# Ledger of designs, part 17: peptides against a protein of PDB entry 2ODG

Target 1, 89 residues: chain A of PDB entry 2ODG
Amino acid sequence: MTTSQKHRDFVAEPMGEKPVGSLAGIGEVLGKKLEERGFDKAYVVLGQFLVLKKDEDLFREWLKDTCGANAKQSRDCFGCLREWCDAFL

## One batch from the design tools (peptide; aimed at target 1 R37 V44 Q48)

Design b2_p17_8_s3 (made by RFdiffusion4, then SolubleMPNN; from b2_p17_8, 9 letters changed)
Fold by OpenDDE base, seed 4:
Structure b2_p17_8_s3 (fold): chain B 89 residues (1-89), chain A 17 residues (1-17)
Amino acid sequence: as target 1 above (89 residues)
Amino acid sequence: SMAEEWKKLALEAVEKA
């Protein structure tokens, strides 16, 4: 599998105050939906990822249920957070 | 499952904040 430049940009540095839309797989549509649900920053989604103990199926299901992410979007977002955690957590 | 409960609780907490 290959990753996007957006993924590489995200996993390359500390997350800081990056908006939720900085996550791979999260575009403007999903980003707005997440923000409306209170997930305005990438670190809030990271929090959910960690609460779910980094479980891929649970996280991807949550993302689908929360903002309507499709399989590719949820996969990209999960992979982005997994690799970020491997580097910085 | 506990994981599913945490999912719901986390979502509710974020939306309430």
Scores: peptide ipSAE 0.159, ipTM 0.693, DockQ to the pose 0.225
OpenDDE base, seeds 1, 2, 3, 5: peptide ipSAE 0.101, 0.116, 0.111, 0.157; ipTM 0.657, 0.683, 0.676, 0.684

Design b2_p17_8_s4 (made by RFdiffusion4, then SolubleMPNN; from b2_p17_8, 10 letters changed)
Fold by OpenDDE base, seed 1:
Structure b2_p17_8_s4 (fold): chain B 89 residues (1-89), chain A 17 residues (1-17)
Amino acid sequence: as target 1 above (89 residues)
Amino acid sequence: MEAERWKEAALEAVKKA
């Protein structure tokens, strides 16, 4: 699969305090909705990704139900976190 | 793992933080 520059920038380094909007697939609209639910940092979404045992279907369903992400947005976000974890965990 | 249960648990934990 092809990736965006946003994806490549995210997976290239420790995420630290990066905002949730730095995740691939998460733009301003979805980011604001996630922040309103308390998911203000990328690492909080990472936490949910890990609690769901890195399961793609569970995570993408969660993201859709939580902020209204469409299929591409949830796929991009999942792939971003998966590849970050492969590099740093 | 039940997705809806974990979604609610995550939201609750975040609200408490």
Scores: peptide ipSAE 0.108, ipTM 0.647, DockQ to the pose 0.174
OpenDDE base, seeds 2, 3, 4, 5: peptide ipSAE 0.107, 0.036, 0.038, 0.106; ipTM 0.639, 0.599, 0.602, 0.653

## One batch from the design tools (peptide; aimed at target 1 R37)

Design b2_p18_1 (made by RFdiffusion4)
Pose (drawn by RFdiffusion4):
Structure b2_p18_1 (pose): chain A 89 residues (1-89), chain P 18 residues (1-18)
Amino acid sequence: as target 1 above (89 residues)
Amino acid sequence: TEELEELDEEAQELAEEL
């Protein structure tokens, strides 16, 4: 999973108020769609993951249906957000 | 669509509470 350094950097230090486009697997284009959906910050998107009880199928369908992210990009967010939770939740 | 909006509101409310 050749995730960008952002994946490791994200689960290496607190997220603070970093922009949603900062989450691994969410590019600038995808960050914009989630932003238009009311997710101007990454901690709002992490909240969606928590609401879905880490249901990978519901999460992938949600992200894909919400912005059109591919099955590949959603994998990065799931492990990225999940691993952050493992160190941080 | 209604389900997605409801889930979005729940996530936004959770983020506000935190």

Design b2_p18_1_s1 (made by RFdiffusion4, then SolubleMPNN; from b2_p18_1, 9 letters changed)
Fold by OpenDDE base, seed 2:
Structure b2_p18_1_s1 (fold): chain B 89 residues (1-89), chain A 18 residues (1-18)
Amino acid sequence: as target 1 above (89 residues)
Amino acid sequence: MEEIEEITKKAIELYEKL
């Protein structure tokens, strides 16, 4: 499947202090909701991704429940973190 | 699976306090 430039930009380098909105699938609306729940940095969402043992269904369900992400948004975010981990973890 | 769910709930609660 094809990826966005946003995805490619994220997976290309260490995420450092990048805001949660830098994740593919996480736009302004979802980013704000995540920030309100304490998930302000991309690495905090990475933490949740790892706690869920990189399980796609669990992570996507969590993201949906936490910020209201739809199927495409959760898929894009999951793919972004998975590929980042493949490169750097 | 239930343990992961509890961890997730706790994480959400804790992160909302930050």
Scores: peptide ipSAE 0.090, ipTM 0.655, DockQ to the pose 0.176
OpenDDE base, seeds 1, 3, 4, 5: peptide ipSAE 0.088, 0.086, 0.085, 0.085; ipTM 0.658, 0.661, 0.658, 0.659

Design b2_p18_1_s2 (made by RFdiffusion4, then SolubleMPNN; from b2_p18_1, 9 letters changed)
Fold by OpenDDE base, seed 5:
Structure b2_p18_1_s2 (fold): chain B 89 residues (1-89), chain A 18 residues (1-18)
Amino acid sequence: as target 1 above (89 residues)
Amino acid sequence: MEEIEKITKEAIKLAEEA
């Protein structure tokens, strides 16, 4: 599968204080929902990703349950975090 | 923070059961 420029931009550099909306698959709608639940920064979602031991099914299910992400959105977000971790973790 | 804690704890339980 191909990746978006948003994905490539995210995985190319340290995460820092990037907002949750910087994650691939997380647009304005999902970002606001995540922020309301306390996941305002990308690194908070990264934390959840790591707590779930980088498991794709668990993470994507969590994301769906937490903010209503659809299959593509959760896939894009998972892939974004996976590749970021491969590069920097 | 309370909300995120609840969500996280639930996710941890799911991870333990996996």
Scores: peptide ipSAE 0.150, ipTM 0.754, DockQ to the pose 0.186
OpenDDE base, seeds 1, 2, 3, 4: peptide ipSAE 0.077, 0.073, 0.105, 0.104; ipTM 0.670, 0.669, 0.695, 0.693

Design b2_p18_1_s3 (made by RFdiffusion4, then SolubleMPNN; from b2_p18_1, 8 letters changed)
Fold by OpenDDE base, seed 1:
Structure b2_p18_1_s3 (fold): chain B 89 residues (1-89), chain A 18 residues (1-18)
Amino acid sequence: as target 1 above (89 residues)
Amino acid sequence: SSELEKITEEAKKLAAEL
């Protein structure tokens, strides 16, 4: 699989206060839905990713249930967080 | 899944403190 520039930009540096919409796979529509549910920063979604013990199926199911992400969006978001963690965690 | 639901409910308890 190839990655997007958005993915590469995210995994290249500490995420700091980046908004949830900075995550690969999370556009304006999904980002607004996540923000309405309290997931306004990328690090809050990272928290959920870690609470789910980095499990791909659980995380992607959560993302689908929480904001309506499709398979590609959830895959891109998961991969983004996985590779960020591999670099910085 | 049942496991996801369980974990999510526990997380909600912590979030309620915010």
Scores: peptide ipSAE 0.056, ipTM 0.640, DockQ to the pose 0.216
OpenDDE base, seeds 2, 3, 4, 5: peptide ipSAE 0.050, 0.055, 0.042, 0.041; ipTM 0.626, 0.634, 0.623, 0.628

Design b2_p18_1_s4 (made by RFdiffusion4, then SolubleMPNN; from b2_p18_1, 9 letters changed)
Fold by OpenDDE base, seed 1:
Structure b2_p18_1_s4 (fold): chain B 89 residues (1-89), chain A 18 residues (1-18)
Amino acid sequence: as target 1 above (89 residues)
Amino acid sequence: MKELEELTKKAIKLYEEM
């Protein structure tokens, strides 16, 4: 499948202090919910992704349970973190 | 892996309390 420009912008460089809303699949609604639960930076979500050993099913389920992400949103977010890790981790 | 999933999910509550 194809990626969005948002995805490409995220995976192209170190994430630093980028907000959680910079992740592909995380829009205004999901971003606000994540921030309210302490996941304000993209690197906090990266931490959860890594604790789950980069497992797609577990991460996408976690994201759904945490902020109500649908299948496309969780897929986009997972792909974003996976490809960032492939480049920089 | 299910153990890791549950531990990770619990982080939500910890962050909400910060």
Scores: peptide ipSAE 0.132, ipTM 0.715, DockQ to the pose 0.182
OpenDDE base, seeds 2, 3, 4, 5: peptide ipSAE 0.129, 0.127, 0.127, 0.131; ipTM 0.711, 0.710, 0.711, 0.714

Design b2_p18_2 (made by RFdiffusion4)
Pose (drawn by RFdiffusion4):
Structure b2_p18_2 (pose): chain A 89 residues (1-89), chain P 18 residues (1-18)
Amino acid sequence: as target 1 above (89 residues)
Amino acid sequence: TLAEEMEELAKEAEENYE
């Protein structure tokens, strides 16, 4: 999983108020769609993951249906958000 | 507490968007 340094950096330090496009697997284009959906910050998107009880199928369907992210990009967010929770939740 | 706040914010974002 050749995730960008952002994946390791994200689960290496607190998220703070970093932008939603900062989450691994969410590019600038995808960050914009989630932003238009009311997720202007990454901690709002992490909240959606928590609401879905880490249900990978529901999360992937939600992200894909919400912005059109591919099955590949959603995998990065799941492990990225999940691993952050493992160190942080 | 922080996780609950994040969950609430996600629900509010979904509600406002709908």

Design b2_p18_2_s1 (made by RFdiffusion4, then SolubleMPNN; from b2_p18_2, 11 letters changed)
Fold by OpenDDE base, seed 4:
Structure b2_p18_2_s1 (fold): chain B 89 residues (1-89), chain A 18 residues (1-18)
Amino acid sequence: as target 1 above (89 residues)
Amino acid sequence: SKAEEWKKAALEAEKKAA
């Protein structure tokens, strides 16, 4: 499968203070819900990704439980963070 | 689930740090 331009834009550079909505798979609706739960920056979600030891099933389940992400959204978000970590960690 | 447990821990930690 192919990645989105949003994915490519995110994995191409350091994360810095990018908002949570910059993550692939995270649109306005999911971003708002994540922000309401305290996950306002992409690096906060990265932290959760790392605490879960980069486990795909655990992370995607967490994302679904936290903001209601569907399978496509959680897959895109996981892939985005995995690729970013491969490049910058 | 383990994911739910970690979610809970994360939220509690943030609440403590606030």
Scores: peptide ipSAE 0.072, ipTM 0.593, DockQ to the pose 0.102
OpenDDE base, seeds 1, 2, 3, 5: peptide ipSAE 0.071, 0.053, 0.060, 0.030; ipTM 0.624, 0.635, 0.630, 0.571

Design b2_p18_2_s2 (made by RFdiffusion4, then SolubleMPNN; from b2_p18_2, 11 letters changed)
Fold by OpenDDE base, seed 1:
Structure b2_p18_2_s2 (fold): chain B 89 residues (1-89), chain A 18 residues (1-18)
Amino acid sequence: as target 1 above (89 residues)
Amino acid sequence: SWAEEAKKAALEAVEKAK
């Protein structure tokens, strides 16, 4: 399926200290909510993705429950992390 | 479940690290 430029920019390089809002599907609203819960960097969300064993349903449900992400937002975020891991992990 | 425990632990960790 098609991806956004935001997705492509994220998966193309090591994520380093990129803020959580750099993840595809995570805009200002969701980013602020995640930051308030302590998930301020993209790599913190990556950590959650990994401890959930890269499971799509578990991760997307977590994201929904944590910041109110809708189906597209959680799908975009999951895909972003999955493809980043495929490239760099 | 393991997933629920993982989510709980992660949340506690990030809150402590703030």
Scores: peptide ipSAE 0.254, ipTM 0.806, DockQ to the pose 0.185
OpenDDE base, seeds 2, 3, 4, 5: peptide ipSAE 0.251, 0.250, 0.253, 0.252; ipTM 0.804, 0.799, 0.802, 0.804

Design b2_p18_2_s3 (made by RFdiffusion4, then SolubleMPNN; from b2_p18_2, 10 letters changed)
Fold by OpenDDE base, seed 3:
Structure b2_p18_2_s3 (fold): chain B 89 residues (1-89), chain A 18 residues (1-18)
Amino acid sequence: as target 1 above (89 residues)
Amino acid sequence: DWAEEMKKKALEAIEKAK
């Protein structure tokens, strides 16, 4: 599977204070919904990813339930966080 | 507060997805 430039840009460097919308699969619509639920920074979503023990099914279901992410969006977001963690965690 | 709410939701998400 190929990745987007957005994915590559995210996984290439420390996360810092990047907004939630910088995550692959999280566009303006999902980003706003996540922000409304308190997930305003990418690292907050990372926190949930880690609480779910980096489990793909758990995380993707959570993301769907939380902001309405579809299968592609949740897959892209999961992959983004997984590869970031592989590089920096 | 927000932190306690997120803790609760995180646990609920785990149980729901099992």
Scores: peptide ipSAE 0.160, ipTM 0.722, DockQ to the pose 0.114
OpenDDE base, seeds 1, 2, 4, 5: peptide ipSAE 0.064, 0.156, 0.071, 0.151; ipTM 0.621, 0.722, 0.628, 0.711

Design b2_p18_2_s4 (made by RFdiffusion4, then SolubleMPNN; from b2_p18_2, 10 letters changed)
Fold by OpenDDE base, seed 4:
Structure b2_p18_2_s4 (fold): chain B 89 residues (1-89), chain A 18 residues (1-18)
Amino acid sequence: as target 1 above (89 residues)
Amino acid sequence: SMAEEWAKLALEAEKKAA
């Protein structure tokens, strides 16, 4: 599958203090829900991704349960973090 | 899953300790 420009922008550089909404698949609605649950920065979601040992099914399930992400949104978000980690970890 | 639940619990515990 092709990636979005949002995905490419995120994986191209260090994460820094980027907001959670900068993650591919995370729009305004999901971003606000994540922020309300304490996931205000992309690096906090990265932390959860790493705690789940980069497992796709576990992460996508967590994202669905936490903010109501659909299959495409969770796939895009997972892919974004996976490729960022491949480049920078 | 247990992994998901453990991750949530760990995060909540950290928040309470901070």
Scores: peptide ipSAE 0.037, ipTM 0.535, DockQ to the pose 0.126
OpenDDE base, seeds 1, 2, 3, 5: peptide ipSAE 0.037, 0.033, 0.032, 0.034; ipTM 0.533, 0.534, 0.533, 0.528

Design b2_p18_3 (made by RFdiffusion4)
Pose (drawn by RFdiffusion4):
Structure b2_p18_3 (pose): chain A 89 residues (1-89), chain P 18 residues (1-18)
Amino acid sequence: as target 1 above (89 residues)
Amino acid sequence: AEAEEKYEKQMEIVEELE
């Protein structure tokens, strides 16, 4: 998984109030859609992951149906958000 | 319209789980 340095940096230090486009697998275009959906910060999106009980199928369907992210981009968010939780939850 | 419907369906699922 050739995730950008952001994946490792994200699970290496607290998320703080970084922008939603900062989550691995969420690009600027996708961050904009989630922002329009009320997710102006990444910790709001991580909340959606927690609400879905880490259900990968529900999460992928949610992200894809919410913004159109491809099956590839959703994998980065799942492991990225999940791994952050492993170190941090 | 189709994207909004998919979104509302996903939001219902989220509300049920909450």

Design b2_p18_3_s1 (made by RFdiffusion4, then SolubleMPNN; from b2_p18_3, 12 letters changed)
Fold by OpenDDE base, seed 3:
Structure b2_p18_3_s1 (fold): chain B 89 residues (1-89), chain A 18 residues (1-18)
Amino acid sequence: as target 1 above (89 residues)
Amino acid sequence: MAEEAKIKAMEEKLRELE
């Protein structure tokens, strides 16, 4: 399957201080919910991704429980972080 | 159910670090 331009833009460069909404699969609605839970930066979500040992099922379930992400949104977000890590970790 | 408990514990730890 193909990735979005948003995904490609995110994985192409260091994460820096990018907001949580810059993650693929995370739009304004999910972004605001994540921010309300303390996940205001993409690197905070990255932290959770790493705490869950990059496990897809656990991360996607967490994302669903935390902000109500659907299957596509959680898949896109997971893939975004996975490929970013492959490039920069 | 086991995964749910694990996730919950990790979320609690994360909140403590913030």
Scores: peptide ipSAE 0.034, ipTM 0.600, DockQ to the pose 0.147
OpenDDE base, seeds 1, 2, 4, 5: peptide ipSAE 0.031, 0.026, 0.027, 0.028; ipTM 0.599, 0.590, 0.590, 0.602

Design b2_p18_3_s2 (made by RFdiffusion4, then SolubleMPNN; from b2_p18_3, 8 letters changed)
Fold by OpenDDE base, seed 5:
Structure b2_p18_3_s2 (fold): chain B 89 residues (1-89), chain A 18 residues (1-18)
Amino acid sequence: as target 1 above (89 residues)
Amino acid sequence: MEEEEKIKKQEEILEKLK
């Protein structure tokens, strides 16, 4: 499947202090909901991704339950973090 | 589930960091 430019931009460089909204699949609505739960930076979501041992089903379910992400949003976000980890972790 | 407990603990930690 094709990726978004947002995905490509994220996976191309170190994460640093990028906001949670920089993650593919995470727009303004989901980003604000995540921030309200303490997930204000992309690296905090990365932390959760790692705590869940990079498991796709667990992460996507968590994301749905935490901020209401739909299937595409959770898939995009998971893919974004997976590919970032493959490149930099 | 073990994963559910991890999620809860993570959220508790994050709440303290706010």
Scores: peptide ipSAE 0.143, ipTM 0.686, DockQ to the pose 0.102
OpenDDE base, seeds 1, 2, 3, 4: peptide ipSAE 0.141, 0.091, 0.137, 0.132; ipTM 0.685, 0.652, 0.683, 0.676

Design b2_p18_3_s3 (made by RFdiffusion4, then SolubleMPNN; from b2_p18_3, 9 letters changed)
Fold by OpenDDE base, seed 5:
Structure b2_p18_3_s3 (fold): chain B 89 residues (1-89), chain A 18 residues (1-18)
Amino acid sequence: as target 1 above (89 residues)
Amino acid sequence: MEEEEKIKKMEEILKKLE
């Protein structure tokens, strides 16, 4: 599958202090829910991704349970973090 | 079921960081 421009923009540079909503698959609705759970920055979600040892199933299920992400949203978010890590971690 | 349990445990850990 092709990636979104949002994905390409995110994986192209260090994430720094980017908000959680900068992650591919995370729109305003999901972003707000994540922020309410303490995940206000993309790097906090990255932390969760890493704690889950980059496991796709675990991460996507976590994202679904945490903010109600659907299959596409969780897949996009996972792919975004995976490729960012491949480039910068 | 196993994944859900892992998620719950992770949430508990994260709450301690708040």
Scores: peptide ipSAE 0.094, ipTM 0.689, DockQ to the pose 0.149
OpenDDE base, seeds 1, 2, 3, 4: peptide ipSAE 0.082, 0.079, 0.071, 0.078; ipTM 0.679, 0.670, 0.655, 0.667

Design b2_p18_3_s4 (made by RFdiffusion4, then SolubleMPNN; from b2_p18_3, 9 letters changed)
Fold by OpenDDE base, seed 5:
Structure b2_p18_3_s4 (fold): chain B 89 residues (1-89), chain A 18 residues (1-18)
Amino acid sequence: as target 1 above (89 residues)
Amino acid sequence: MEEEEKIKKMEEILEKLK
């Protein structure tokens, strides 16, 4: 599948202090819910991604349970972090 | 699951950071 411009923008550079909403698949609704749970920065979600050992099923299930992400949103977010890690980690 | 416990602990930590 093709990636979004949002995905390409995110994986192209160090994430620094980017807000959680910068992650592909994370819009305003999901971003707000994540922020309410303490995930205000993309790097915090990255931390969770790494704690889950980059496991797709675990991460996507976590994201669904945490903010109500649907299958596409969780897939996009996972892919975004995976490719960012492949490039920079 | 171990992962579920990790998630719970992460949430607890994040709650303290708020």
Scores: peptide ipSAE 0.138, ipTM 0.687, DockQ to the pose 0.101
OpenDDE base, seeds 1, 2, 3, 4: peptide ipSAE 0.115, 0.137, 0.125, 0.103; ipTM 0.681, 0.681, 0.692, 0.672

Design b2_p18_4 (made by RFdiffusion4)
Pose (drawn by RFdiffusion4):
Structure b2_p18_4 (pose): chain A 89 residues (1-89), chain P 18 residues (1-18)
Amino acid sequence: as target 1 above (89 residues)
Amino acid sequence: SEREEFLEETEELTLELF
C-alpha cells in the first residue's frame, strides 16, 4: 500500500484542524466535493467513519457515493482513518 | 433505496455533531 508520506505523518501526530484534502486517499478534487458536502475539515470526515462503526462496506459506499472516489482511494482512507484511530482511539 | 437513505442520514448526523 504505497500510501504517501501523509498516511504515516497523519497517524504519527494529531490531526489538529488540517484540511480534508490532507486525509490520505482524498485528493484536492475529492477534498473539494466533501467540502461542498459540509466537510471543510478532516476531523469532520473522521467523524463519518466513527458514525459508520468502521463498516468498510458502508464507508466505501458512502465515500464513493458521496464523491465518486474509486475502490482504490477508499482503501487508503479506511486504513488511514482506521489506523489513526488505532493510535488515537 | 433504504441503504442510500441511511448513508444520507449518517452524513447529516455527522454534520450536526460538528

Design b2_p18_4_s1 (made by RFdiffusion4, then SolubleMPNN; from b2_p18_4, 9 letters changed)
Fold by OpenDDE base, seed 4:
Structure b2_p18_4_s1 (fold): chain B 89 residues (1-89), chain A 18 residues (1-18)
Amino acid sequence: as target 1 above (89 residues)
Amino acid sequence: SARQKLLEELHEKTLALS
């Protein structure tokens, strides 16, 4: 499948202190919900992704349960983190 | 479910580090 420009922008460079809303699939609504649950930076979500051993089903289910992400949003977010890790981790 | 409990525990432990 094709990726968004938001995805390409995120995976192109170290994420540093980027907010959680910089992740593909995470818009303003989901971003605010994640921030309320303590996941304010993209690297905090990365941490959860890594603790779940990069498992797609576990991560996408966690994202759904945590902020109400739908299938496309969780897919986009997972793909964004996977590609970032492939490039920088 | 066991899966749901695991996800909740991981969430809580992650946030406890901050």
Scores: peptide ipSAE 0.114, ipTM 0.677, DockQ to the pose 0.713
OpenDDE base, seeds 1, 2, 3, 5: peptide ipSAE 0.089, 0.055, 0.064, 0.058; ipTM 0.663, 0.638, 0.642, 0.633

Design b2_p18_4_s2 (made by RFdiffusion4, then SolubleMPNN; from b2_p18_4, 7 letters changed)
Fold by OpenDDE base, seed 3:
Structure b2_p18_4_s2 (fold): chain B 89 residues (1-89), chain A 18 residues (1-18)
Amino acid sequence: as target 1 above (89 residues)
Amino acid sequence: SERQKLLEELHEKTLELS
């Protein structure tokens, strides 16, 4: 499978204070919903990803339940965090 | 299911932190 430029941009460097909307699969709509739930930075979502022990099914289900992400959005977001962690964690 | 119950618990705990 191919990745988006957004994905590549995110996994290429430490995420620092990047907003939640910087994550692949998280557009403006989902980003706003996540922010309303307290997930305003990408690293907060990373935290949830890690609490769920990097489990794809659990994370994608969480994302769906939290902001209404569809299958592609949750897949893209999961892949983004997985590859970021592989590079920097 | 047990998995769903666990997931729901984690959701609630996470929301409490935010």
Scores: peptide ipSAE 0.077, ipTM 0.659, DockQ to the pose 0.418
OpenDDE base, seeds 1, 2, 4, 5: peptide ipSAE 0.075, 0.049, 0.053, 0.066; ipTM 0.662, 0.642, 0.650, 0.648

Design b2_p18_4_s3 (made by RFdiffusion4, then SolubleMPNN; from b2_p18_4, 7 letters changed)
Fold by OpenDDE base, seed 4:
Structure b2_p18_4_s3 (fold): chain B 89 residues (1-89), chain A 18 residues (1-18)
Amino acid sequence: as target 1 above (89 residues)
Amino acid sequence: SERKELLEELHRKTLELA
């Protein structure tokens, strides 16, 4: 499966204080909804990913329920966090 | 699922403390 440049940019370095919208699959619409729910930084979404024990089904369902992400958006976001963790955790 | 809800609740409580 192919990835976007946005994905590659995110997984290439420590995420630090990057905004939630820097995650692959999270555009301005989803980013705004996540921010309104308290998920203003990428590392907060990482926190949810880790609390859910990196489970793909649980995380993608959570993302859908929280901000209305579609299947591709949730897949892209999950893959982004999975590969970031593989590199830095 | 029940497991999903418990884990989401844990995260929500964490955010409330921040």
Scores: peptide ipSAE 0.081, ipTM 0.674, DockQ to the pose 0.422
OpenDDE base, seeds 1, 2, 3, 5: peptide ipSAE 0.056, 0.079, 0.060, 0.053; ipTM 0.652, 0.674, 0.657, 0.647

Design b2_p18_4_s4 (made by RFdiffusion4, then SolubleMPNN; from b2_p18_4, 8 letters changed)
Fold by OpenDDE base, seed 1:
Structure b2_p18_4_s4 (fold): chain B 89 residues (1-89), chain A 18 residues (1-18)
Amino acid sequence: as target 1 above (89 residues)
Amino acid sequence: SERKKLLEELHEETLKLS
């Protein structure tokens, strides 16, 4: 299992006000869709992740339903938030 | 699932307050 530099950059530091597009797996297309639904900051998606009690299946399905993320995109995003939480939460 | 829907709705309603 390998991670992207985008993933490593995100999990290395507090997320602060980082935009939703800074999450691994979330590119411009998915980011715009998430922003239109009110998820404009990475910490808002983190909020959804936590409300779902960090459940991988629930979160990845939510992401798919909300912005059309494919399996890899949802996996990357979930892994990004999971590892960030392991480090900072 | 029903659980998923309830949690999603709760979060979305929270966002509407902002």
Scores: peptide ipSAE 0.079, ipTM 0.671, DockQ to the pose 0.410
OpenDDE base, seeds 2, 3, 4, 5: peptide ipSAE 0.077, 0.078, 0.075, 0.077; ipTM 0.671, 0.672, 0.666, 0.669

Design b2_p18_5 (made by RFdiffusion4)
Pose (drawn by RFdiffusion4):
Structure b2_p18_5 (pose): chain A 89 residues (1-89), chain P 18 residues (1-18)
Amino acid sequence: as target 1 above (89 residues)
Amino acid sequence: SEVEEARELGEEAREEAE
């Protein structure tokens, strides 16, 4: 899972108020769609993950149906958001 | 709302991580 350094950096330190496009697997294009959906910050998107009880199928369907992210990009967010929770939740 | 609920949970998880 050749995730960018952002995946390790994200689960290496608190998220603070970093932008949603900072989440691994969310590019600038995808960050814009989520932003238009009311997710201007990454901690709002992490909240959606928590609401879905880490249901990978619901999460992937939600992210894909919400912005059109591919099955590949959604995997990065799931492990990225999930691993952050493992160190941080 | 969906977004407000996710904002509250995500904000709490952020504050606890700091």

Design b2_p18_5_s1 (made by RFdiffusion4, then SolubleMPNN; from b2_p18_5, 6 letters changed)
Fold by OpenDDE base, seed 5:
Structure b2_p18_5_s1 (fold): chain B 89 residues (1-89), chain A 18 residues (1-18)
Amino acid sequence: as target 1 above (89 residues)
Amino acid sequence: SEVEKAKELGEAAVKKAE
């Protein structure tokens, strides 16, 4: 259950206006797709995460359906938001 | 499904906010 530096960098501070691509698991490809759907900022994805009651399965499935995230990408993104919320929400 | 509804609502909300 190791994390990336990208994950650690994200969860370490308030996300502010960080782009969606700053989320762990969200690279340029997924980021572009999310942006095209209006999810241009990390906090917009956070909003969806919260609307889904922080449910891992629902969020990861949503992410897959929305931008084509694979299992690792959705897991990384979920973990990133979960830990950020644990720290700051 | 719950996921599909959440997806649609999320995207609708985003569109409204744009």
Scores: peptide ipSAE 0.203, ipTM 0.785, DockQ to the pose 0.093
OpenDDE base, seeds 1, 2, 3, 4: peptide ipSAE 0.194, 0.179, 0.189, 0.174; ipTM 0.776, 0.765, 0.773, 0.760

